# Peptides against a protein of PDB entry 3KDP: the designs that were tried, part 178

Target 1, 230 residues: chain A of PDB entry 3KDP
Amino acid sequence: PFLIFIIANIPLPLGTVTILCIDLGTDMVPAISLAYEQAESDIMKRQPRNPKTDKLVNEQLISMAYGQIGMIQALGGFFTYFVILAENGFLPIHLLGLRVNWDDRWINDVEDSYGQQWTYEQRKIVEFTCHTPFFVTIVVVQWADLVICKTRRNSVFQQGMKNKILIFGLFEETALAAFLSYCPGMGVALRMYPLKPTWWFCAFPYSLLIFVYDEVRKLIIRRRPGGWVE

## One batch from the design tools (peptide; made by RFdiffusion4, then SolubleMPNN)

Design b2_p24_8_s3 (from b2_p24_8, 18 letters changed)
Fold by OpenDDE base, seed 3:
Structure b2_p24_8_s3 (fold): chain B 230 residues (1-230), chain A 24 residues (1-24)
Amino acid sequence: as target 1 above (230 residues)
Amino acid sequence: DLIEKGKELVEKAKKLMEEYYASL
């Protein structure tokens, strides 16, 4: 999210606080689950014939899988961001390069795509209105990961401990998302304005996309056992 | 035990974040 903000010079789609909540809340539990997964797989597998190559391949595959899922999550968040800004008169093309004028408190006549002038305060309200839906979109997309883990029938027993950590993490993320979205004062304290319940549903297509992606991946692995996609 | 320690660390990190944000 922050990289796209810098590269595209768009208004900040996700506040620093929400980024910290994702990095410390949402990414830490998956990272811990992976660390346990590796430790448990090292205990259960007979000594790998080549520990260095097999470990490197597995780390690369895990990194690529999480990188791809993270990219889909970010795309979902950005979609929600662009929809909200478009509903408020800012089309995606108009947002490109707008950051400099958007963040300048002395410019009170920033025009939207329809020629409406926006004060600094009005612009910041719209920006902060995007932060909460972006965060919630990421959380809802992560629910697909829970469904993906549950559909792995043969690994549910082997992943029992990992699934508990993941379930706890998703519950924690959901509780945090609900707290940040609906607790009074969060708009002032954290620059996260209350989210209309309807926006939770905007993430569901992306959750489905991740589910379909993983099912296709699993299908490829099943058809080519021992392939580099494992 | 390691799962419980992980949960405890996450809860501590959350509390620290909440306290930090309440102090802002």
Scores: peptide ipSAE 0.000, ipTM 0.238, DockQ to the pose 0.064
Fold by OpenDDE base, seed 5:
Structure b2_p24_8_s3 (fold): chain B 230 residues (1-230), chain A 24 residues (1-24)
Amino acid sequence: as target 1 above (230 residues)
Amino acid sequence: DLIEKGKELVEKAKKLMEEYYASL
């Protein structure tokens, strides 16, 4: 996210505080849940015939899967960001290179794609209005990520939602997202303005995409054991 | 391939949203 912000010179899509809430608040419980499930699965796994090679392959697979999922999460967040800015008159093409003027407090006549002039204060309200939906989009996408990461080869339909730690993680992430999105004072304290409830649903197509992607990946792994997708 | 297809779908969705909002 931050790299695209620098390269494209677009208004900041995700605040530093929001990033910290994702990394420390939402990602920790999932990571712990996955670490426990891996430990349980490794205890249940019959001794790997070659523990060194099988561990390395598994770590590479996990890293690639997380990298791909993280890319889909970022795409979902940026989609939400561009939709919100487009709803406020800023089309994605117009946002390219706009950051310099956007962040200048002395420029109070930044034009949108429709020729409407935006004051610095108005622009910052719109920017901070993007932070909360971006965060919520990540949380909703993480629901699918947590569900799919529970299994490496088996379908979610085969293993089911039996992990209590995973369920707890989903509730914790959702509760944190609701708290940050709707608690009074979050706009002042965290630069996270209240989210319209409809924005929770904007992430669902991306959650579905991640789910379908992982089910297809797992299907390929099951059909071609030892392939590059393993 | 799925990531590229996902990116293309996101880009198409963005364009459709832009066109929709430009039509309003």
Scores: peptide ipSAE 0.000, ipTM 0.236, DockQ to the pose 0.026
Fold by OpenDDE base, seed 1:
Structure b2_p24_8_s3 (fold): chain B 230 residues (1-230), chain A 24 residues (1-24)
Amino acid sequence: as target 1 above (230 residues)
Amino acid sequence: DLIEKGKELVEKAKKLMEEYYASL
């Protein structure tokens, strides 16, 4: 998110606080759940022929898969960001290079894509209105990631523990998202303004995309054991 | 021209979202 913000010089799609909430809040439980899953998976894997190289290859493959999921999450967040800004009169193309004027407190007549003038305060309200949905979008997309983790192993006993961690993770992320979205004062404290409930649904296509991606990945792995996707 | 293309892209995105939600 931040890289695209710098490269495109668009208004900030995700605030520093929201980034921290993702890194410390939402990503932590999934990461822990995945770490437990990996530890349990390593117990079930046949001893690698070469423990050093095979472990490194597996770690690389896992890191690539998570990297791809993270990119899809970011795309989902940006999609939500662009939709919100478009609904407020700022088309995606108009946002390119707008940051300098957007962040300037002395410019109170920044025009949107329809020629409407926006004060600095109004622009910041719209910007901060994007932060929460972006965050929520990532959380909703992470639901798919957590569900994917659940579907990796068919063991009933492992499903039980993973289900508890999964349910807890889903609850924690959702509760955090709800708190950040609806708690009074969050707009001032965290620059996360209240989210309309409808915006929760904007992420669902991307959650589905991740789910489909992982199922396709798993299908490829099942059909071609030892392939590049493992 | 770029603004018009952007409008078309946004409209397409909105339409895709509406179609997606209508399919749910």
Scores: peptide ipSAE 0.006, ipTM 0.232, DockQ to the pose 0.020
Fold by OpenDDE base, seed 2:
Structure b2_p24_8_s3 (fold): chain B 230 residues (1-230), chain A 24 residues (1-24)
Amino acid sequence: as target 1 above (230 residues)
Amino acid sequence: DLIEKGKELVEKAKKLMEEYYASL
């Protein structure tokens, strides 16, 4: 997210504190759940594998999967960001290069795509309004990630939802998202303004996309062991 | 190497963002 912010010079889509909350808060429980699921899978897969080669392949697979999922998460967040800004009169093309004027508190006449002038305070309200749904989008996409990462090679339908830690992670992330979105003072503390419940659904297409992507990936891995997808 | 470089770039970006926010 921040790389695109710098490169495109767009208004900040997600605050640093919220990024830290994602990286340290929302990713921690998923990482723990994955560590447990890996340990269970490794216990079940105790075929005499060469521990060095199989560990390296597995680490590469995990790193690639996390990298790809992270990119899809970022895309989902940016989609939500651009939708909110577009609804407020700022089309994506107009946001390019706008950051300099957007962040300047002395400029109170920043024009939107329709020629409306926005004060600094109004712009910051819109910016902070984007932070919450971006965060929520990441959480909703992480639901899919948790479900997906439960299985390395098998579909979710084959392994089922028996991992209590994964279920706990889903509830914890949802509770955290609700807390950060609706708790009084989060606008001041985290620059996260309250989110309309309808925006929770904006992330669902991306969660579904990740789910489909991973099921297809797993299907390819099952059909072509040792392929470039591994 | 590319993933590590990507992570390093993301960390640098995060640091720059923190510095930017601290300057705000």
Scores: peptide ipSAE 0.007, ipTM 0.289, DockQ to the pose 0.024; fails the geometry check

Design b2_p24_8_s4 (from b2_p24_8, 19 letters changed)
Fold by OpenDDE base, seed 5:
Structure b2_p24_8_s4 (fold): chain B 230 residues (1-230), chain A 24 residues (1-24)
Amino acid sequence: as target 1 above (230 residues)
Amino acid sequence: DLIEKGKKLLEEAKKLYEDYLKSL
C-alpha cells in the first residue's frame, strides 16, 4: 500500500495507527493461531516422500500463496480508499500527483474532479475518513485469510473451525476495529474518524474472492497431487 | 529472493511513510 502512495503521489491512504494495528493485531494473532492449529488430517497421514525436497517445495508454495493473498488484501484496501474519495468528488485519475497540493496547508483551493474547491481542513477530514475504512477492510479480508490458513489441502468445510485461538483472534480483531471506529475522541487522538456501518460490507466481495481462490486452489491440489499449486 | 526484496521495499516504504507523517 505505501509503495503505491509514494509512486503515484496520491493522498495518504492509511494512517500510522492503522498500520500499527494491522501489524500487531491483524498479523500477529494469525501467526499465533497457526502455531496452535490442529494439524491438517491430510498432513498427519502423509509421510513426506522426501523430507528435504518436499519441505522446500511446500515452503515455497506457501510463500507464493501468502503473497497472492496479501496482494488481494492490498487491492481490497485501495478499492475502499478510492471508493471513499470518489464519493467525495475525487476520482482515481485525479488523485495521481495530487499529494503535494493535498498536503500543502497554504493551498485552500484544491479542485476535485468536478471543479469543487477544497480547503486544507476539508481535505484532511476526507483523508482521515479513509483511514478507518481501510483498516476495517483489511480486518474483514483477514477473516477469510485466517479461515483458509487452517488447511493447505483440505477444504475448510472438511476441517472446520476448531481452533479456539483463531476464533479469539477474529473476535479481538473485530472488537479492535469497532473500538477504533466508534469510540469518541479517536478522530482527534488517532486520526481515525468514525466509520459508517455500511463500510463494513465493502470488503465482503474481497473476502469471498480469497475464500473462493483458496477453495479452488485446494481442489486443484486434491485433483493433481504434487502439482505446483500446492 | 523476490519475497525478501518485497519485504525490504515494504519496510523502506513504511519508513518513508512514517517520516512523511512526522513532517505533517
Scores: peptide ipSAE 0.000, ipTM 0.278, DockQ to the pose 0.025; fails the geometry check
Fold by OpenDDE base, seed 1:
Structure b2_p24_8_s4 (fold): chain B 230 residues (1-230), chain A 24 residues (1-24)
Amino acid sequence: as target 1 above (230 residues)
Amino acid sequence: DLIEKGKKLLEEAKKLYEDYLKSL
């Protein structure tokens, strides 16, 4: 998220406080849940034939898979961001390079894609309106990530949701997202304005995409053991 | 190749979702 903000010079899609809430609040319980789920999965139970090479290969492959999932997660957040701004009159192409004028407190006539002028306060309200949906999108995509990370080779349909810690993590993330989205004062304290319930569904296509991607990946791994997809 | 396929699928999903949102 932060790299695209710098490269594209767009209005900030995710504030510093929301980043801290993701890193310290949202990601902590899921990470613990994943650590327990991995211990139950066959991923750690199969003794590597060569502990040095097979461990390194597995760590690299896991790291690549998580890196890809994290990138898809970020793209989901950006999609939500662009949709919200487009609904408020700012098309994605118009946002490119707009940051300098967007963040200037003395410019109160920034035009949207339709020629409507926006005051600094109005622009910041729209910006902060994007922070909450971005955060919620991350949480909803993390549901899929947590579910797919249960096993490397088995389908979610085969493994099921047996880990109580993972289920607890999903509820905790959702409760935190609801608290940050709807608790009075969060708009002032965290710059996270209340979210329309419909925006919770904006992330679902990305969660489904990650789920399908992982199921296809696992299917390929099962059909071609030792292939480049591992 | 998987990253490119993933990106392409993501762009297609985005387009489908944008079309869905426009239909709402």
Scores: peptide ipSAE 0.000, ipTM 0.219, DockQ to the pose 0.028
Fold by OpenDDE base, seed 3:
Structure b2_p24_8_s4 (fold): chain B 230 residues (1-230), chain A 24 residues (1-24)
Amino acid sequence: as target 1 above (230 residues)
Amino acid sequence: DLIEKGKKLLEEAKKLYEDYLKSL
């Protein structure tokens, strides 16, 4: 999110506190849960054929998978961001390079895509309206991510939900998302305005996409054991 | 190596972003 904010010079899609909540609140417990996940029966039974090459290949594959999932998460958040701004008169093309004028509190006549002038306060309200649904989108997409990361080869339906720490992590991130979205004062304290309940569902297509992607990936791995898709 | 460098860059970018947003 921040990289796109810098590169595209768009209005800030995520607040600092929101990022901290993602990094420390939503990602930490799930990451710990994955460390305690029971090894798949197939991984521990096979000695590495070549410890040097197989470790390197495995690290590359894991990193590519996490990189791809992270990109899908970011795309989901940005989709929500662009939809909200478009509904408020700012088309995606118009947002490119707008940050400098957007963040200038002395400019009170920034025009939207339709020629409507926006004060600094009005612009910040719209910006902060994007922070909460972006965060919630990440959380909802992360549900699918956490579930799929439990297994390297087996389907979620085959492995099941055995890790209690993972279940706790899913509960924690959801509770945090609800707290930040609906607790009074979060708009002032954290620059996260209350979220309409309907926005929780905007992320579901992306969660489904991640789930389908991973199930297809795992299916390919099962059909071609030892392939580079591992 | 590229992935580790990428992760490090992302962590540094996140930290810079957090610092920037604290300054706002």
Scores: peptide ipSAE 0.000, ipTM 0.265, DockQ to the pose 0.026; fails the geometry check
Fold by OpenDDE base, seed 2:
Structure b2_p24_8_s4 (fold): chain B 230 residues (1-230), chain A 24 residues (1-24)
Amino acid sequence: as target 1 above (230 residues)
Amino acid sequence: DLIEKGKKLLEEAKKLYEDYLKSL
C-alpha cells in the first residue's frame, strides 16, 4: 500500500496504525493457523530427498505464499479504495499526483473528476471513510486467501476444513474487523469511520475471483506438473 | 531474492511512511 501511495502520490488509502493492526493483529493468527495446517498428502508421501534442500524449498514456498497473500490483499484493498473514491467523484486517474494538494490544509478547492470542489475537511472525511472499508476488504479477501493457501496443488474441497485453528482465525479476524469498524472512538483513535454493512460485500466478488483463479491454477498444476504455473 | 527485496522495500517504505506521519 505505501509503495503505491509514494509512487503514485495518491491520497492515503489506509492509516499506519490500521496497517499495523493488520500486520500484527490480523495476519498473525492466520499465519499461525497455516503453520498448523496439515501438509498435503502428496508432500507427506514424498520422502525427503535431501533435508537441507527440502527445507530450503519449503521455506521458499512459504515465503512465496505469504508474499502472494500480501499482494492479493493489497489489490483487494486498493480495489475497494478506488471504488469508494470513484463513488465520491474521484476517478483513479485523477488521483495520480493529487496527494500534495489533497493533504494541503490551505487548499479548499481541490476538484474531483467532475469539477466539484472539495474542502480539506471533506477530503479527509472521504479519506478516513476509505480506511475502514479497506481494512474490512483485507479481512474478507483473507478469508479466501486462507482457504486457498491451505493447499498448493489440491482443491480446498479435497483437503477440507479440518483445521480448527484456521476456523478460529477466521472468526477472530471477523470479530476484529467488526470491532474496529463499529466500536465507538475508532474514528478518532484509528481514523476508521463506521462502515455501512453493505461495504462488507464489496470484497466478495474479488474474493470469489481469487478463489476461482486459485482453483483453476491448482487444476492446471495437477494436470501439468512442472509447468510455469508452479 | 526478489520477494525478500520486495519485503525489504516494503519495510523501508513503511518506515518512511511512519516517519512521514510522525512529521505531520
Scores: peptide ipSAE 0.000, ipTM 0.267, DockQ to the pose 0.024

## One batch from the design tools (peptide; made by RFdiffusion4, then SolubleMPNN)

Design b2_p25_1_s1 (from b2_p25_1, 19 letters changed)
Fold by OpenDDE base, seed 1:
Structure b2_p25_1_s1 (fold): chain B 230 residues (1-230), chain A 25 residues (1-25)
Amino acid sequence: as target 1 above (230 residues)
Amino acid sequence: SELEELLEKGKKLLEEALKLMEEAA
């Protein structure tokens, strides 16, 4: 997210607080999931031809998969960001290169895509209105991970433990997202303004995408056992 | 590579969606 922000010179889609919340909160769920997948893979690959190499390959495959999921999450966040800004009159193309003027406190007449002038304060409100939805989008996308885990052919006990951990993690991050989204003063304190409940649904297509991605990945792995899934 | 292709398709879809949004506005 931050890299795209720098490259595109768009208004900041994700605040520092939201970044921290992702890094410290949201990303824990994937990390835990990864740890469990590694543990399961070690159990499944009891007869590796080369245990060391096969373990490394498996870890790489899992890491790549989670990396890709993370990218999809980011895309989902950006989608939500662009939707919100578009609804406020800023089309995606118009946002390119706008940051300099956007962040300038002395420019109070930044025009949107429809010729409306926005004061610095108004722009910042819109910007901060995007921070929460971006975070929430990522959180909602994590729900797909829960579904993915449920669809895994794991032992009932292992699946249950994973599900409990994931459910707890998802609950925690969702509760955090709700708190940040709806608690009064968060806009001022954390630059995360209240989120309309409807915005929670913007992430659902991406959650589905991740689900489909994982199912396709699993299908490929099943069809090509021992193959490298890039 | 297959997963990368899928990701790339996703990116393209996003780009198309953004384009449609721009056209609709």
Scores: peptide ipSAE 0.000, ipTM 0.228, DockQ to the pose 0.023; fails the geometry check
Fold by OpenDDE base, seed 5:
Structure b2_p25_1_s1 (fold): chain B 230 residues (1-230), chain A 25 residues (1-25)
Amino acid sequence: as target 1 above (230 residues)
Amino acid sequence: SELEELLEKGKKLLEEALKLMEEAA
């Protein structure tokens, strides 16, 4: 999903360090949580796993986390990116192909959609301003992702929020997001400038979308066992 | 497992690409 910035040749929406923080800092705890999660009531009725052949993490959970849900997550991040750039005068259409000139330090007159000229330093500031809210969007969306990935067929309302590891993961990723977003020096060290607190709420519609999507999916699975959405 | 490996390879490639772009920027 992140290949879009390469294909569209738009300014970099997310830094490498931020990606590492997502992968190592936020995704590992959920994976552990899923591995040690209490089995669903329907899973408990299934044949015991063969530890020699069966994986701890179900391929279907992987498909949801890195496929369908991952796509929604990426869309949420890019939406945040485009909104921020649009607020700074760069409309999405104008960003197409702009990366080459954007990253050239010798070009100090890159025009936005309204004819305003931007210096290299100014462009980098707005670019780095996008990194933090993109990351935060991912974290907020992951709140919903973590909750829904606990179950395959059962609703969140049926399974409940009993996994302490999951709860710990939610706090950990949120704390990390807050640290990276507001700790002094992050703009220099990680190219993540401070985030306006209001941006934490901008991702909520996408979290809700993921939640609704999964509940609908699970409802379909319950009504049509063995379907392709399983 | 094969899907996991493919996804991991994809992630690594993306990370490397992003790194190169970040270094060039």
Scores: peptide ipSAE 0.000, ipTM 0.263, DockQ to the pose 0.026
Fold by OpenDDE base, seed 4:
Structure b2_p25_1_s1 (fold): chain B 230 residues (1-230), chain A 25 residues (1-25)
Amino acid sequence: as target 1 above (230 residues)
Amino acid sequence: SELEELLEKGKKLLEEALKLMEEAA
């Protein structure tokens, strides 16, 4: 997310503190939950034919898959960001290169896509309005990510949801999202203004996309055993 | 390569969605 902010030179979609909350607060319990998860039925039974090469290839495959999922998560967050800004008069194309003027507190006449002038305070309000939905979008997408990370080869439907710790992690993550979204003072402390409940649903298409992506990936792996699909 | 294709498809869908938003505005 932050890299896109720099490259595209758009207004900051997600604050640094919010990123830290995702990394330290949201990912820890889920990560622990995955560590205590029951082994996939196929993974633990299959001995590597060539331990040196197969381990390396497997690590590369895993890293690639997680990297791709992470990119989809980021896209989900940015989608929410662009929707909110578009609703406030800033179309995506207009945001490109706007950061310099956007962040300048001495410029109080930044124009939106429709010629409306925005003061610094007004711009910061809309920016901070994006932070919470972006965060929540990531959380909702992470629900899907956590579930799909349970298996490498088998479908989620085949493996099932047996890890109670994983379920706890999902609830904890959701509770944290709710806390950050609605607790008084978060707008000042974390630059996360209260979220309208409707924005929670903005992430669901991306969660579904991740599920579909992972199921297709797993299907390919099952149909091409040993192919190490990229 | 097949995973990259799926990712690229997702990116294209997002781009199309953004274009539609711009056209609808």
Scores: peptide ipSAE 0.000, ipTM 0.223, DockQ to the pose 0.023
Fold by OpenDDE base, seed 2:
Structure b2_p25_1_s1 (fold): chain B 230 residues (1-230), chain A 25 residues (1-25)
Amino acid sequence: as target 1 above (230 residues)
Amino acid sequence: SELEELLEKGKKLLEEALKLMEEAA
């Protein structure tokens, strides 16, 4: 999110503190799940195969899977961000380069895509309104990851343990998302304004698309091993 | 594998950016 913020010079989609909460909170569950998968893989690999090569391959697969999940989460968050800004009159193309004027408190006539002028306070309200849905979207995308994990070619034991940890993590993250979204003072503390319940469903179509994409990806990998999709 | 490598690179870049943000905050 921050890289896109810098490169595209768009308004900040997520506050620094909330980004840290995501990085520390949401990444812990995947990291734990990956650690358990690695441990179970090490137990299973006590079979006579060359432990060094098999361990290296598994570590690469785990790191790639974690990287993919993180990128999917970021994409989901940005999708919701752009939807909210578009609903408020700021189309994605118009946001490019807008950050300089957006963050300037002395400019109170920033125009949206339709020529409407926005004060600094109005812009910041819209910006902070994006923070909560961005976080919630990440949580909802992780629900999709649960479904994706069920379709992965992992061992029943690895998949079973991962699923239990993942399910527990999803409940924790959902509870955290609800807390951050509806607890009084979060707008001041974390710049996360209260979220309408309807926005919880905004990520569902995207989660479905991710699921379909992953299934198609898996199908392509099965049909064309060693392709660029890997 | 190329896509996964790109995704991993993207994730690493994101993590580095987040660290920079943390240091700047």
Scores: peptide ipSAE 0.000, ipTM 0.271, DockQ to the pose 0.025; fails the geometry check

